# Ledger of designs, part 302: peptides against a protein of PDB entry 4Z63

Target 1, 334 residues: chain A of PDB entry 4Z63
Amino acid sequence: LCLGMNDLTGNIPEDLFHLKRLNLLGIQENRLSGSLSREIRNLSSLVRLDVSWNLFSGEIPDVFDELPQLKFFLGQTNGFIGGIPKSLANSPSLNLLNLRNNSLSGRLMLNCTAMIALNSLDLGTNRFNGRLPENLPDCKRLKNVNLARNTFHGQVPESFKNFESLSYFSLSNSSLANISSALGILQHCKNLTTLVLTLNFHGEALPDDSSLHFEKLKVLVVANCRLTGSMPRWLSSSNELQLLDLSWNRLTGAIPSWIGDFKALFYLDLSNNSFTGEIPKSLTKLESLTSRNISVNEPSPDFPFFMKRNESARALQYNQIFGFPPTIELGHNN

## One batch from the design tools (peptide; made by RFdiffusion4, then SolubleMPNN)

Design b2_p28_8_s2 (from b2_p28_8, 18 letters changed)
Fold by OpenDDE base, seed 4:
Structure b2_p28_8_s2 (fold): chain B 334 residues (1-334), chain A 28 residues (1-28)
Amino acid sequence: as target 1 above (334 residues)
Amino acid sequence: SSSSWIDTDIPEDADFSEYLKKIDELLS
């Protein structure tokens, strides 16, 4: 049953929960309000539940143990409060959980040893607090993780060095500390292609440890952290780099010539730093900017990117990495 | 842009129509 993108109001009719054979319920982009009924437990054949972009409130009902076939739960952009229900946090069938842009709070707790099928997790823009869950790497198939705009004070857990499944990771604006430790840990995530750490590590030094190595890194975004230091030499070994945003930091020194050696680099923002010296001539030889042969069909994060502006609530949304225009931004440097 | 940075935090004026389309593709 697909009723998305309408102007439906009120709550879900109770009679809908009599549909025992229903595999897909999509009611996204409406004005449905109130609590999400506990009676969804009656939809025992449900594979996909999409209630996103509504006015739902209250706690998410703890009935997911009665939904053994549920693979996809999309509840982004609602008013849900409380935590992730225990049955949801223990779901062995769930592949994708999207609860971005809600008011979920408390400690983030998932039973990753039980969540054997979870491959995509989006909990960005909530009110989770405490520490990052140390057991997140126990979600052995978890590839896409967005935890942006929560309050995860502290450091990236040491256990994340074992997060082999991790490919796309955003912790933007999550009150993280110790960038040296974070990078030192995350370099062990050998499948990591996208790393977003914007608005963290305020005023820390960007490590220039030549032993750091991100083998498959394509997208690195560490903007607006007030980071000190210089362009990190370890980054030069990330030969697959496509997008680099280190804007709005306090980085100094020269822009190194190796920045132009990245064959796939098409978006570079080093603006609003304290870089000095000459613009590397090698930037004029970036193959991605000179050749039209760009593969558009590359894997991308399940979460969107936003180009945010200073003192502006407006931003441009990009759902694909190659949605960004080819860009070299070096403005507002010394 | 020199006055902007990349983030994954949702802005107030975000249009998620294309994002939802992408999600639907992932769910198909």
Scores: peptide ipSAE 0.283, ipTM 0.674, DockQ to the pose 0.672
Fold by OpenDDE base, seed 5:
Structure b2_p28_8_s2 (fold): chain B 334 residues (1-334), chain A 28 residues (1-28)
Amino acid sequence: as target 1 above (334 residues)
Amino acid sequence: SSSSWIDTDIPEDADFSEYLKKIDELLS
């Protein structure tokens, strides 16, 4: 049953929960309000539940133990409060959980040992506090993780050295400290292709450690951190780099010539830094900027990217990396 | 633009009209 993209109001009719054979319930992009009914437990055949973009409030009901086939739960952009209910945090069937842009709070707790099928987790823009959950690497299939805009004080856990399944990771604007430790840990994530760390590590030095290596890194975004230092030499070994945003930092020195050696680099933003010297001539030889044949079939994270002009400005959403136009931004440097 | 940066953060009060428009364009 798909009733999305309407102007439906009120709550879900109770009679809807008598549909025992219902595999898909999509009621997204409406004005449905009140609590999400506990009677969802009656939908024992449910595989996909989409209640996103509504006005739901209260706690998410703890009924997911009665939904043994549920693979997809989309609840982004609601008013949900409380924590992730225990039955959801222990769901062995759940593949994708999206609860971005809610008012969920407390310590983030997931039983990763039980959540054997979890592949994608989006909890961005909530009110989770405390530290990052150390047991996330125990979610052995977890590939996509967005935890942006939560208050995760401290550092990236050491356990994330073992996060082998991690491919797409955003911790943007999560009050993180110690970029050197974070990069030192995350370099062990051998499948990591996308890393977003915007609005963290305020005023720290970007490490220039030749021992750092991100073999499969395609997307690196570390914008608006007021980072000091220079263009890091270790980045030159990430031969698959496609998108680099280091804008709105305090990076100094010359833009190195090796920046033009990235054959797949189509988006470069080094604007609003303190770079000096000449623009490398190698940038004019970037094949990605001259070739019309950009491969569209590359993997992208499940979470979207947003281009922000400032903290109060309207964000432009890009659902995939290739949604960004080919760009070189070097403005507002010394 | 030179005055922008990339993020994954969406404030609760963000205008999602452009997001919805983009979804509609992708689905059309």
Scores: peptide ipSAE 0.233, ipTM 0.637, DockQ to the pose 0.400; fails the geometry check
Fold by OpenDDE base, seed 3:
Structure b2_p28_8_s2 (fold): chain B 334 residues (1-334), chain A 28 residues (1-28)
Amino acid sequence: as target 1 above (334 residues)
Amino acid sequence: SSSSWIDTDIPEDADFSEYLKKIDELLS
């Protein structure tokens, strides 16, 4: 049953929960309000539940132990409060959990040893507090993790050295400290390709430790951290780098010539720093920039990253799924 | 924009699966 993208109001009719054979329930992008009914437990054949973009409130019902086939739960952009219910945090069937942009609070707790199928977790823009859960690496299939815009004070747990499944990781704006420790830990994530750490580590020094190595790193975003230091030499070994954003920091020194040696680098933002010297000539030889016919009429790609002008403003959206345009931003430097 | 930075807020109208698909496309 797919009723998404309408103007439906009120609560879900209780009679809907008599559909014992229902595999898919999509009621996203409506104006449904009130509590999410506990009677969803009656949908024992449910594989996908999408209640996103509604006006649901209250706590998420603790009925997921009665949904043994549930693989996808999408509840982003609602008014849910409380924590992740115990049955959801212990779901062995769940592959994807998206509860972004709610009012969930408390300490984030997931029973990763039970959540054997979880591969995608989006809990961004909630009110979780405390520390990052040390047991996240126990979710052995967890590849994609967005925990941005929560209040995870402290450091990246040392246990994340063992987070081999981790490929895409966002911790933007989560009050994290100790970038040296964070990078020292995360370099051990062998499958890590995307790392976003924007709006953390305020005023710290970007480590320039030659022992750091991110072999598979393709996307690195560490913007608006007021980081000091220079372009880190260890980054030159990330030969697969495609996107680098270090904008809005306090980085100094010259932009090194090795920045032009990245064959796949198509997006570079070093703007709003304190870099000095000349623009490396090697940047003009980037294959990714020279091989593409850039047309002014090329539609904006639907890039998964959002450009923001300030922390409180909503980012510009790209609606078309095209390749991110080749970009070099070096503005507002010395 | 030179006055902007990249953050990880995904579009409100896009689910995480679409976000991941876009990343995979970018990285392929």
Scores: peptide ipSAE 0.136, ipTM 0.654, DockQ to the pose 0.333; fails the geometry check
Fold by OpenDDE base, seed 2:
Structure b2_p28_8_s2 (fold): chain B 334 residues (1-334), chain A 28 residues (1-28)
Amino acid sequence: as target 1 above (334 residues)
Amino acid sequence: SSSSWIDTDIPEDADFSEYLKKIDELLS
């Protein structure tokens, strides 16, 4: 049953919860309000539940133990409060959980040992606090993780060295500290292609440890951290780099010539730093901008990217990295 | 498409407002 993209108001009719054979319920993009009924427990055949973009409030009901076939739960952009209910945090069937842009709070706790099918987690823009859950790597199929805009004070857990499944990771604006430790840990995530760390690590030094290596890194965004240091030499070994944003830091020194050696680099933002010297000639010969025959294997995180070109314009949504226009931004350097 | 509003509990630097918008868009 799909009723999304309407102007429906009120709550879900109670009789809807009598549909024991219902596999899909989509009521997204409406004006539905009140609490999400616990009677969703009656939808025992439910595979997909989409209640996103509504006005739901209250706690998410703890009834997911009665939804053994649920693979997809989309509840982004609502007013949900409380935590992730225990039954949801223990769901062995759940593949995707999207609860971005709610008011969920407390410590983030997932029983990853039980959540054997979880591959996508979006909890961005909530009110979670405490530390990043150390057991996230126990979610052995977890590939896409957005935890941005929460308050996860502290450091990236050491256990994330074992996060082999991790491919797309955003921790933007989550009050994280110790970028050296974070990068030292995350380099062990051998499938990591997208890393967003913007608005963390305030005033720290960007490590220039040549032993750091991100083999599969395609997208690196570490903007607005006021990071000190220079362009990190270790990044030169990330041969698959496609997008680099280090804008709004305090990086100094020259832009190195190796920045132009990235065959797939099509988006570079080094603006609002303190770089000096000459623009490397290699940038003018960047193959991704000069060659028509370059194959780009684009990473596809489940969370979208957005760009605002000017203050007056609406934000542009990019569902894929290749959606960004080829860009070199070097403005506002010294 | 899933877009979120900017969390007002997070201090916004006026100089970075456009960047914050970009990040919010990326995280939405």
Scores: peptide ipSAE 0.028, ipTM 0.508, DockQ to the pose 0.052; fails the geometry check

Design b2_p28_8_s3 (from b2_p28_8, 18 letters changed)
Fold by OpenDDE base, seed 2:
Structure b2_p28_8_s3 (fold): chain B 334 residues (1-334), chain A 28 residues (1-28)
Amino acid sequence: as target 1 above (334 residues)
Amino acid sequence: STSSWVDTDYPEDADFSEYLKRIDKLLS
């Protein structure tokens, strides 16, 4: 049943929860309000639940043990409070959980040993506090993780060295500390292609450790951290780099010539730093900027990106990195 | 000025529909 993109108001009719054979319930993009009914438990055949973009409030009901076939739960952009229900945090069937832009709070706890099918987790823009859950790497299929804009603190857990499934990771604006430790840990994530760490590590030094290596890194965004140091030499080994944003830091020294060796680099933002010297001539020879024909081979990172051009401008969402125009931004380095 | 990549607090600026469709396809 798909009733999305309407002006429906009120609550879900109770009779809807008698549909025991219902595989898909989509009621997204409405004005539905009140609590999400616990009677969802009656939808025992449910595979997909989309309640996103509504006015739901209260706690998410703890009924997911009665939904053994649920693969997709989309609840982004609501007013949900409390934590992730225990039954949801233990769901062996769940592949995708999106609860972005809610008011969820407390410690983030997932039973990753039970969540054997979890592939995508979006909990961005919530009120989760405490430390990052150390057991996230136990979610052996977890590839996409957005935890941005939460009240986390401390460091990236050492256990994330074993996060082999991790491909897309955003922790923007989550009060993280110790960038050296974070990068030292995350370099072990062999499948990591997208790393977004904006608005963390305030005033720390960007490590220039030649032992750091991100083999499959395509997207690195570490903006607005007031980071000190220079362009890190370890980054030169990330031959697949497509997008680099280190804007709004306090980076110094010259822009190195190896920045032009990234054949796939089509977006570079080094603006609002303290770089000196000449612009490397190699940047003018970047094939991705000069050749119309570089079909950057798929797969595009299946991860949402938001770029704010100006303080007054709306953020532009890019679901694919290839949707970005070729850009070199080197402004405001005086 | 946050001219950087962030998760938006403004729901109107966040269209995850295409993202979710791609994820669904990858899981399928």
Scores: peptide ipSAE 0.022, ipTM 0.594, DockQ to the pose 0.389
Fold by OpenDDE base, seed 3:
Formats: structure tokens, sequence, C-alpha cells
Structure b2_p28_8_s3 (fold): chain B 334 residues (1-334), chain A 28 residues (1-28)
């Protein structure tokens, strides 16, 4: 049953919960309000539950032990409070959990040893506090993690050296400290392709340790950290780099010529730093920036990128990589 | 002004599952 993208108001009719053969309930993008009914437990055949973009409030009901086939739970952009219910935090069937942009609070706790199927976790823009869960690497299939815009404190856990499944990781604006430790740990994540650490590590030095190596890194975003230091030499070994944003830091020295050696680099933002010297001529040789004829025949990795130039401006969405203009931003340097 | 990545790492109006599929295509 799909009733998304309407103007439905009120609460979910109780009779809907009598549909025991229902595999999909999509009621997203409405004006549904009140508490999410515990009677969802009656939907024992449910595979996908989408209640996102509504006005739901209260705690998420602890009924997920009665939903043994649930693979997808989308509850982003609601008013949910409390924590992740115990039955949800122990779900062996769940593949994707999205609870971004709610008012969830307390210590984040997931039983990763039980959550054997979890591959995507989005808990960004909530009120979780305390430390990052040390046991996240125990979620052996977890590839994509967004924990941005929470009130986590401290450092990236040492246990994340063992986070072999991790491919996409965002911790933007989560009050993290010790960038040297974070990078030293995360370099061990052999499948890591996207790393977003914006608005952390306030005023720290960007490490220039040549022993650091990110083999599969395609996207690195570490903006708005007031980081000191220079362009890190270790980054030159990440030959698959496609997007680099180090804007709004306090980086100094010259922009190195090796930036022009990244064959796949199509987006570079080094703006609002203290770089000096000349623009490397090698940047003009980047094929990805000069060739308009990227052959349309390769399935475009539709990586959505967001560009927000001003705090007051709406972010521009680029749904397809082919639609993302080649960009070099070097403004506001010395 | 702020950097391009201040508010969200992916489209808020997009299905996260489709976003992940797009990431996987970048890895292929």
Amino acid sequence: as target 1 above (334 residues)
Amino acid sequence: STSSWVDTDYPEDADFSEYLKRIDKLLS
C-alpha cells in the first residue's frame, strides 16, 4: 500500500493494521501526526515501512520483534523522541534504517551482533550524545553510515580499524576531536570510498604523515574545521580521488602539483584557506575538467552532490554525476 | 559564506536507497 506524496492528515486508521499480508506500507510525505501506533506489530508480513516526511511524534514503538521480515524502515523527517527501541536495535532482518532529522536522544546503542543484515544506517541530524558506539564494526555488512549532526564527543573509536565493510562514512558536525587519530584509524577501512568529516576537529593540525594511506578513497570532505598545516602528502597516493573539499580551513603553503595527477578528480574546493604561491599548471591538464565528452555510455555513477554556497541559499542538488559541472574553487586565498 | 557541504551529505528529498545505488555505481 503506497499513499505517499499526498495531503493526508490525522492518524493512521486502525483498520489498516488488520492487513496481515501487507508487504509494503508507504505513507511518506504527508501530514500524518500523533504517535506511531504500536499496532504496526500486526503487520507481520511487512518488508518495507516508510513513514518519512510526516508530523509523527512520541517514541518509536518497541514492536520490531513482531516484524521478522522487515528490511527497510524509513522514518526520516518526523518528530520522534527517545532512543532507538530495543527490538529495532536487535533486528536481524533490517537492511536499512533511516531515522535522520528527528529528535532522538540519549546514548546511541545498537546490538550489531544481532543486526546481521544491516547495510545502511542514517541517524544524522538527531540529538544523540555521548561517545560513538565502539561496536559498530561488529555490524559485518554495514557499508553506509551517516551520524552527522549529533552531539557525539571524543575520538573515533580504535575498534573502527576493523570496520572492513565501511564504504561511506559521514560524521559531519558531531563535535569530534583528534583528526590525527581519526585518519590513523580510518585508513584501515579497506573499502572506504567516501569520508565526510566537516565541522569537526576545531583548530587542529591536518596530519602530513606519509604513512597514511587511503587506497580506495574517492570522496574526501573535511571543510569548516579551521585546520592548520599544509596539503597532506599522503593524499597523493589516493589515485581514485574524484572529489576533494578542504575549504574553510587555515591551510598554508603551496598547492602541490600532484593534485593535477588525479585522473578522476572533477570537483576541487580549496577555497577560504591561506594557500600561497602559484596555481599549479597541472590542474589545467585534468581530463575530467577539460573533456566535455565524458562518454555517456558508461553508466553514470549518479552520486548526488549538494552545493550550498551561502548559508541562506538553498542547496543545489545534482542528481547525476554527469550533471555535476567540473569545478575548481580556489577563492579567498592569499 | 559557507562550504558546499554544511547541511546535508545527500539529497533530503531523495530515497536513501537510490542514493546508495548511485554510490555503488561509483565503486564499479
Scores: peptide ipSAE 0.019, ipTM 0.647, DockQ to the pose 0.200
Fold by OpenDDE base, seed 5:
Structure b2_p28_8_s3 (fold): chain B 334 residues (1-334), chain A 28 residues (1-28)
Amino acid sequence: as target 1 above (334 residues)
Amino acid sequence: STSSWVDTDYPEDADFSEYLKRIDKLLS
């Protein structure tokens, strides 16, 4: 049953929960309000539940043990409070969980040993606090993780060295500390292609450790951290780099010539730093800026990128890397 | 002053239908 993108108001009629053979319930992009009924437990054949972009409130009901076929739960942009229900945090069938932009709080707890099918997790823009869950790497199929705009104070857990499934990771604006430790851990994530760490590590030094290596890194965004240091030498080994944003830091020294050796680099933002010297001539010869025939690998579709066009405008969401125009931003350097 | 990268609560410019299609492809 698909009733999304209407002007429906009120709550879900209770009679709807008698549909025991229902595989898909999509009621997204409405004005539905109140609590999400516990009677969703009666939908024992449910594979997809989409209640996103509504006015739902209260706690998410703890009934997911009665939904053994549920693969997709989309609840982003609601007013949900509380934590992740125990039955949801133990779901062996769930592939995708999106609860971005809610009011969920407390410690994030997932039983990753039970969540054997989880491949995408979006919990960005919530009120989770405490530390990052150390057992997250036990979710052996988890590729996409957005935990941005939460209050995960502290450091990246050492256990994330074993996060082999991780491909797309955002921790932007989560009060993280120790960038050297974070990068030292995350370099062991062999499948990591997209890393977003903006608005963390305030005033720390960007490590220039030549032992750091990110083999498959395509997207690196570490903006607005007030980071000190220079362009890191270890980054030169990331030959697949497509997007680099180190803007709004306190980086100094010259822009190195090796920045022009990135054959796939189509977006470079080094603006609002303290770089000096000449612009490398190699930057003007980047094939990605001159040729349209470069294969760009797309980021995860559930891993949103937001670009702010101007101070007064809403940020635009980009779900595809090819949606970005070829850009070199070197403005506001001293 | 902020970076160009900002998370918004309600990205009205995002095509939800395309988003779902891309998710399905990713998970297939």
Scores: peptide ipSAE 0.022, ipTM 0.583, DockQ to the pose 0.347
Fold by OpenDDE base, seed 1:
Structure b2_p28_8_s3 (fold): chain B 334 residues (1-334), chain A 28 residues (1-28)
Amino acid sequence: as target 1 above (334 residues)
Amino acid sequence: STSSWVDTDYPEDADFSEYLKRIDKLLS
């Protein structure tokens, strides 16, 4: 049943939950309100539930143990409160959980040993607090993780050294500390292609440890952290780099010439730092900026990127990295 | 002043359908 992208209002009729053979319920992008009924448990054949972009409120019902075939739960942009229900946190069938932009709170707890199929997790823009779940690496298929804009504290867990499945990771604006530890840990994520750490690590030094290595890194965003230091030498070994944003930091020194060696680099933002010296001539020879025929294999994060072009503008959503035009921003440096 | 990258509570860009389609394609 697909009823998305309408102007439907009110609550879901309870009779809808009598559709025991329903595999797909899509009611996204409406004005549906009230609580998500516990009677959703009656949809025992449900594979996909999309209730995203509505006005649902209350707690998510703890009925997911009665939904053994559920692979996709999309509930982003609602008013859900409370925590992740125990049955949802233990779902062995769930591939994708998107509950971004809700009011979920408490400690984030997932039983990753039970969630054997989970590959995408978007819990960005919620009210989760406490520490990052140390057991996330136990979700052996978990590739995409957005935990941005929560109130996490402390450091990236040491256990994330074992997060082999991790490819896309956003922790923007989550009050994280110790960037040196974070990078030292995350470098062990050998499949990591996209790392977004904006609005963390306030006033820390960006490590320039040559032992750091991110082999498959395509997207690095560490903006607005007030980071000190210089352009990190370890980044020069990330030959697949396509997007780099280190804007709104306190980075100093010269922009190194090796920045122009990134053949696939199409977006560079180093603006609002304290860089000095000359613009590397190598930047003017970047193939991605000079050639019209470069096909960039985009890293495909399952979460959107948001860009604010000017101080007065609203943030624009970009669902694809290649949606960004080739850009070099070096403004507001010395 | 803030960075170019912003997490918004209510992104007005209504391209949720393309976002979902992309995810579905990646997970298929």
Scores: peptide ipSAE 0.033, ipTM 0.583, DockQ to the pose 0.384; fails the geometry check

